# Peptides against a protein of PDB entry 6UG1, part 241

Target 1, 304 residues: chain A of PDB entry 6UG1
Amino acid sequence: SNEERKRRKYFHMLYLVCLMVHGFIRNEWINSKRLSRKLSNLVPEKVFELLHPQKDEELPLRSTRKLLDGLKKCMELWQKHWKITKKYDNVGLYMRTWKEIEMSANNKRKFKTLKRSDFLRAVSKGHGDPDISVQGFVAMLRACNVNARLIMSCQPPDFTNMKIDTSLNGNNAYKDMVKYPIFWCEVWDKFSKKWITVDPVNLKTIEQVRLHSKLAPKGVACCERNMLRYVIAYDRKYGCRDVTRRYAQWMNSKVRKRRITKDDFGEKWFRKVITALHHRKRTKIDDYEDQYFFQRDESEGIPD
Target 2, 301 residues: chain A of PDB entry 6UG1 as posed
Amino acid sequence: SNEERKRRKYFHMLYLVCLMVHGFIRNEWINSKRLSRKLSNLVPEKVFELLHPQKDEELPLRSTRKLLDGLKKCMELWQKHWKITKKYDNEGLYMRTWKEIEMSANNKRKFKTLKRSDFLRAVSKGHGDPDISVQGFVAMLRACNVNARLIMSCQPPDFTNMKIDTSLNAYKDMVKYPIFWCEVWDKFSKKWITVDPVNLKTIEQVRLHSKLAPKGVACCERNMLRYVIAYDRKYGCRDVTRRYAQWMNSKVRKRRITKDDFGEKWFRKVITALHHRKRTKIDDYEDQYFFRRDESEGIPD

## One batch from the design tools (peptide; made by RFdiffusion4, then SolubleMPNN)

Design b2_p28_1_s1 (from b2_p28_1, 18 letters changed)
Fold by OpenDDE base, seed 4:
Structure b2_p28_1_s1 (fold): chain B 304 residues (1-304), chain A 28 residues (1-28)
Amino acid sequence: as target 1 above (304 residues)
Amino acid sequence: SEKKRLEELKKKLEELLEEFKKYLFSQK
């Protein structure tokens, strides 16, 4: 019905806000001075120096290569720190079906929300789910004065799916679900004026995204619970930015159709949500990023 | 103050998240 379409749209909006706020709160928690002091001790001086290379005036690419090597070593150090990767409870923050949401409404089981103290302890011990691990990695980079962003791929239920959800195939569902991350890191390269994408936990990859990312879900089974629609970046200064354009090859032709921002009302609403979560002044880094997104929109063209 | 409003917003958003997490994970 038209009413069910409206209901799903509004529920998607509410769910999206809750996810974006989750990212914001986790981003605040990883700014903990107590955590920072502990995590800085994981990074030896030689690796710190690689994270902060001098500018090579002759070949800025040499400085970027040092930064990339420093980030690689940080991923290795992080893997040594991280002792226990817990599986997600059920689907974690991956996309739920509408049927799963409806079934959840009837269930009164007490969920224990992870408190800030529990999170900080989990990161400090190296015990937790992949999301906690990524968030802790971002905290470690921030402890080393690296301009690292927490990235969250927000997975609200698909308001464009009006089908009655068939049961997702059970056995491979978890493996396909976790094939691509929900959380990752971006690091500002001051030399190339670009964000470097870092997945320290799932794919264990570092990339400079040009047209496509390795982190973008591919294949039907992987996209059932991980649909690239809302990739939100949270910086150390409480900036909040939509960075979906970086990771979406087909933003205009495919991704936009699945976003609340497909219509003017949704665009205006989503901008209000971003603005409410953005607690810093604009910087030249934002200008370079917006220019990159503009060039990516022009290069994709208008979908036929 | 803007700071107080931000803290109130954070608190309200934490509460909303906690309710939302309770709702999400009530599927245990």
Scores: peptide ipSAE 0.024, ipTM 0.578, DockQ to the pose 0.067
Fold by OpenDDE base, seed 1:
Structure b2_p28_1_s1 (fold): chain B 304 residues (1-304), chain A 28 residues (1-28)
Amino acid sequence: as target 1 above (304 residues)
Amino acid sequence: SEKKRLEELKKKLEELLEEFKKYLFSQK
């Protein structure tokens, strides 16, 4: 019905806000001074120097290469620190079906929310789910004065899916679900004027995204619970930005159709949500990023 | 103060998140 379409749209909006606020709260928690002092001790001086290379005036690319090597070594150090990767509780923050949402409304079970103290302890011990691990990695880079931001791929239920029964069958569903991350890191490269993508936990990869990312879900089974639609960046100064354009190859043709921003009302609403979560002034980094997004929109073209 | 409004907003959003998490995870 038209009513069920409206209901799913509004529920998607509410869900999206709750996810975006979750990312914001986790981004504050990883700014903990106590955690920062502990995590800085994981990074030896030689790796710290690679994270902060001098500008090579002859070849700025050499400075970027040092930063990339420093980030690789930080991923290796993080793997040594992280002792226990817990499985997600059910589907974690991956996308739920509409059936899975209706059944949840009927089931008033007690959910244990992770407190800040428990999060800080989990990161400090190296024990937790992949999301906690990524968030801790961002905290370690921030402890080393790296301009690292937390990235969250928000997975609200698909309001474009009007199927009643969306039961996802099978034991392999978890492996397909976790094939691609929900959280990752970006690091500002001051030499190339670009964000570097870092997945320290799942794919264990570093990317300089041009047209597409390895972090973008591919294949039907993986896309059932991980649909690239809302990639939100949270920086160390409490900035909040939509960075979906970086990771979406087909933003205009495919991704936009599955976003709330497909219509003017949804776009204006989503901009208000971003603005409410953005607690810093604009910087020259934002200008370079917006220029990159503009070039990516022009290069994709308008879908026919 | 703006700080107090931010803390109240944060608290309200944490409560909404907790309710939403209860809702989401009540299906376990």
Scores: peptide ipSAE 0.023, ipTM 0.583, DockQ to the pose 0.070; fails the geometry check
Fold by OpenDDE base, seed 2:
Structure b2_p28_1_s1 (fold): chain B 304 residues (1-304), chain A 28 residues (1-28)
Amino acid sequence: as target 1 above (304 residues)
Amino acid sequence: SEKKRLEELKKKLEELLEEFKKYLFSQK
């Protein structure tokens, strides 16, 4: 019905706000001074120097290469720190079906929310789910004074799906779900004026995204619970930015159709949500990023 | 103060998130 379409749209909006606020809260928790002091001790001086290369005036690319090597070594150090990767409880923050949401409404089960103290302990011990691990990695880079962002791929239920969900029954469902991350890191390269993508936990990759990302879900089974629609960046100064354009090859032709921002009401509403979560002044880094997004929009073209 | 209002808003959003997490994760 038209009412069910409206209900799913509004529920998607509410769910999206809750996810985006979750990312904001986790971004605040990883700014913990107590955690920062502990995590800085994981990074030896030689690796710290690689994270902070001098500007090579002859070849700025040498400075970027040092930073990339420093980030690679930080990923290796993080793997040594991390003792236990827990499985997600159910689907974690991956996308739920509408049937799963309806069934959950009927079940008043008490979920144990992870408290800030429990999170800080989990990161400090190296014991938690992949999301906690990524968040802890961002905290370690921030402890080393690196301009690292927490990235969250927000997975609200698909309001464009009006079908009754067939049960996603299958032994491989969890493996396909976790094939691509929900959380990752971005690091500012001051030499190239670009964000470097870092997945320290899932794919264990460093990428300088040009046209497409390795972190973008591919294949039907992987996209069932992970649709790239709302990639939100949280910086160390409580900035909040939509960075979906970086990771979406087909933003205008494909991704936009699955977003609340497909219509003017949704665009205005989503802009209000971003503005409410953005607690810093604009910087030259935002100008370089917006210029990059503009060039990516021009290169994709307007869908005919 | 703006700081108190932000903490109250954060608390309300955390409560909403807890309710929403209870709603979401009640599927064991």
Scores: peptide ipSAE 0.023, ipTM 0.591, DockQ to the pose 0.067; fails the geometry check
Fold by OpenDDE base, seed 5:
Structure b2_p28_1_s1 (fold): chain B 304 residues (1-304), chain A 28 residues (1-28)
Amino acid sequence: as target 1 above (304 residues)
Amino acid sequence: SEKKRLEELKKKLEELLEEFKKYLFSQK
């Protein structure tokens, strides 16, 4: 019905806001001074120097290569620190089906929200789910004065899916679900004027995204619970930005139609949500990023 | 305080959700 379409659109937006607020809260928690002091001790001086290379005036790419090597070593150090990767409880923050949502509304299961103290302890001990691990990695880079963003791929239920029964087939569902991350890191490269993508936990990869990312879900089974639609960046200064354009090869043709921003009202509303979460002034880094997104929109063209 | 800032943010997001709810249900 038209009412069910409206209900699903509303619930998608409510869920999206809750996810974006969750990312904001986790981004605040990883700015903990107590955590920062502990995590800085994981990074030897030689690795710290690689994270902060001098500008090579002859070839700026040499400085970027040092930064990339420093980030690789930080991933290796993080793997040594992280002792226990817990499975997600149920589907974690991956996308739920409409049926799962309806069934969960009847189940008054008190979701025990992880407290800030428990999170900080989990990161400090190296014990937690993959999301906590990624968030802790961002905290470690920030402790080393690296301009690292927490990235969250928000997975609200698909309001464009009007099927009543959206039950997913059971057995391989978890493996396919966790094949791609929903949290990762970006690091500002001051030499190339670009964000470097870092997945320290899942794919264990560092990339300079040009047209597509390795972190973008591929294949039907992986996309059932992880649809790249809302990739939100949270910086150390409480900036909040939509960075979906970086990771979406087909933003205009494929991704936009699955977003609330498909219509002008949804675009205006989503901009209000981003603005409410964005607690810093614009910087020259934002100008370089917006220029990159503009060039990516022009190069994709209008879908035929 | 961090708590106050979070409460103000929640209130603002609830207002944005209620505006959107009104819009969705006003379009017959």
Scores: peptide ipSAE 0.045, ipTM 0.680, DockQ to the pose 0.882

Design b2_p28_1_s2 (from b2_p28_1, 17 letters changed)
Fold by OpenDDE base, seed 1:
Structure b2_p28_1_s2 (fold): chain B 304 residues (1-304), chain A 28 residues (1-28)
Amino acid sequence: as target 1 above (304 residues)
Amino acid sequence: SERERLEELRKKLEELLEEFKKYLFSQK
């Protein structure tokens, strides 16, 4: 019905806000001074120097290469620190079906929220789910004074899916679900004036995204619980930005159709949500990023 | 202070998350 379509849109909006708020809270927890002091000790001086290369005036690309090498070494150090990767409880922050939401509404199960103290302990010990691990990696980079963002791919239920029964059957459903990350890192390259994408946990990759990312879900089974729609960046100064354009090859033709921002009401609403979560002044970094997004929109063209 | 505003925002956001959990679990 039209009513059910409206209900699913509103529920999607509410769910999206709660996910974005979760990302904001985790980003604040990453800024813990106590955690920062502990995590800085994981990074040797030689790796710290690679993270902060001098500008090479002859070939600025050499400075970017040093930063990339430093980030690679940080991923290796992080793997040594991280002792236990826990499975997600159920589907974690991956996308639920409408049926799973309705069934969860009937089950008064006490969802145990991870407290800040438990998070800080988990990161310090290297024990937790992949999301905690990524968040801890961002904390380590921030402890080394790197301009690292926490990235969250928000997975609200698909309001465009009007099917009643979407039972996701299959023994491999968890493996397909976790094939692509929900959380990752971005690092500002001051030399190239670009964000570097870092997945330290799942794919263990570093990318300078041009047209597409390896972090973008591919294949039907993977896209059932991970649809790239809302990629939100949280910086060390409590900035909040929609960076979906970086990771979406087909933002205008495909991704926009599955976003609340497909119409003017949804766009205005989503901008209000971003603005409410954005607690810093605009910087030249934002200007370079917006210019990159503009160029990506022009290069995609208008969908036929 | 800016810190107090962030703490108040955090509190409101934690409340919104708890209300949303309650909503997710209370829809009979």
Scores: peptide ipSAE 0.023, ipTM 0.612, DockQ to the pose 0.098
Fold by OpenDDE base, seed 5:
Structure b2_p28_1_s2 (fold): chain B 304 residues (1-304), chain A 28 residues (1-28)
Amino acid sequence: as target 1 above (304 residues)
Amino acid sequence: SERERLEELRKKLEELLEEFKKYLFSQK
């Protein structure tokens, strides 16, 4: 019905806000001074120096290569620190079906909210789910004075899916779900004026995204619970930015159709949500990022 | 202060998350 379409749209909006707020809260928690002091001790001086290379004026790419090597070593150090990767409880922050939402509404399961103290302990011990691990990795880079962002791929239920039964059948559902991350890291490269993408936990990859990312879900089974629609960046200064354009090859032709921002009302609403979560002034880094997004929009063209 | 505003926002957002959890689980 038209009512069910409206209900799913509004529920998607509410769910999206809650996910974005969750990302904001986790981004605050990883700014913990106590955690920072502990995590800085995981990074040897030689690795710290690679994270902070001098500007090579002859070939700025040499400085970027040092930073990339430093980030690779940080991923290796993080893997040594992280002792236990817990499975998600149910689907974690991956996309729920409409049926799962309806069934969950009927079942008053006491969701144990992870407290800040429990999170900080989990990161310090190296025990937790993949999301906690990524968040801890961002905290470690921030402890080393790296301009690292927490990235969250927000997975609200698909309001474009009007099927009544959206049950996902299959024994491999968890493996397909976790094939691609929900959380990752970005690091500012001051030499190339670009964000470097770092997945320290899932794919264990570092990339300089041009047209596509390895972190973008591919294949039907993987996209059932992980649809690239809302990739939100949280920086150390409580900035909040939509960075979906970086990871979406087909933003205009495919991704936009599945976003609340497909219409002017949704665009204006989503901008208000971003603005409410953005607690810093604009910087030259934002200008370089917006220029990159503009060039990516021009290069994609208008979908035929 | 900016810190107090962030803390108030965090509190409101945590309340909204708890209300949303309640809402997600209270809709019979």
Scores: peptide ipSAE 0.024, ipTM 0.608, DockQ to the pose 0.097
Fold by OpenDDE base, seed 4:
Structure b2_p28_1_s2 (fold): chain B 304 residues (1-304), chain A 28 residues (1-28)
Amino acid sequence: as target 1 above (304 residues)
Amino acid sequence: SERERLEELRKKLEELLEEFKKYLFSQK
């Protein structure tokens, strides 16, 4: 019905706000001075120097290569720190079906909300789910004064799906679900004026995304619970930015159709949400990023 | 403080939710 379509759109928007706020709160928690002091000790001086290379005036790419090597070593150090990767409880922050949402509304299970103290302890011990691990990795880079962003792929229920999808198959579903991350890192390369994508936990990759990312879900089974629609970046200064364009090959043709921003009302509303979560002034980094997104929109063209 | 920032964020979210409720009711 039209009412059910409206209800699903509403619930999608509410769920999206809750996810984006969750990302904001986690981004604040990883700015903990106490955590920073602990995590900085994981990074040897030689690795710190690689994270902060001198500008090579002859070949700026050499400086980028040092930064990439430093980030690689940080991933290796992080793997040594992280002792226990817990499985997600159920689907974690991956996309739920409408049926799962309806069933969960009836189930008064007190979800034990992870407290800030518990999060900080989990990161410090190296014990937690993959999301906590990624968030802790971002905290470690920030502790080393790296301009690292927490990236969150927000997975609200698909308001464009009007079917009651009953049968996301059990055991294979978890492997397919976790094949691609929900959280990752971006690091600002001041030399190339680009964001470097870092997945320290799932794929264990470092990318300089041009057109395509390995972090973008591919295949039907993987996309059932991980649909690239809202990739939100949270920086160390409490900036909040939509960076979906970086990771979406087909933003205009495919991704936009599944976003709330497909209509003017949804675009205006989503912009208000971003603005409410954006607690810093604009910087030249934002200008370079917006220019990159513009070039990516032009290069994709308008879908036929 | 961190607490004040969270409280400000909560207020802004409540406002956004109220605007959105109004939109839902206006679409009836």
Scores: peptide ipSAE 0.025, ipTM 0.595, DockQ to the pose 0.604
Fold by OpenDDE base, seed 2:
Structure b2_p28_1_s2 (fold): chain B 304 residues (1-304), chain A 28 residues (1-28)
Amino acid sequence: as target 1 above (304 residues)
Amino acid sequence: SERERLEELRKKLEELLEEFKKYLFSQK
């Protein structure tokens, strides 16, 4: 019905706000001074120097290469620190079906909310799920004075899916779900004026995204619980930015149709949510990022 | 009516956004 379509749209909006606030809270927790002091000790001086290369005036690319090598070594150090990767409880923060939401409303399952103290202890010990591991990696880079962002791919239920039963059948459902991450890292390259994408846990990859990312879900089975729609960046100064354009090859033709921002009401509402979570002034880094997004929109073209 | 329930849900979403703004600003 038209009413069920509206209900799903508004429930998607509520769920999206809750996810974005969760990302904000986790970004605050990883700024813990106590955690920072512990994690800085994991990075030896030689690796710290690679993270903070001098500007090569002859070839700025040499400075970017040093930073990339430093980030690679940080991923290796992080793997040594991280002792136990736990599986997600159920689907974690991956996308739920409408049926799963309706069934969960009937079951008052006591969700064990992870407390800040438990999170900090988990990161410090190297014991937790992949999301906690990525968040801890961002904390380690921030402890080394690296301008690292926490990235969250928000997975609200698909309001464009009007099927009544959306039960996902399959023995490999968990493997397909976790094939691509929900959380990752971005690092500012001050030499190239670009964000470097880092997945320290899942794909264990570093990339400089041009047209497409390795972190963008591909294939029907992987996209059932992980649709690239809302990639939100949380920085060390409590900035909040929509960075979906970086990871979406087909933002205008495909991704926009599945976002609340497909209409003027949804766009205005989503801007209010971003503004509410954005607690810093604009910087030159935001100008370079917006210029990159503009160039990516021009290069995609208007879909016919 | 079902329309009134949807308008109430919209109002609750706006109230929730304002509460979150207050919460985020009160942690100063």
Scores: peptide ipSAE 0.024, ipTM 0.613, DockQ to the pose 0.039

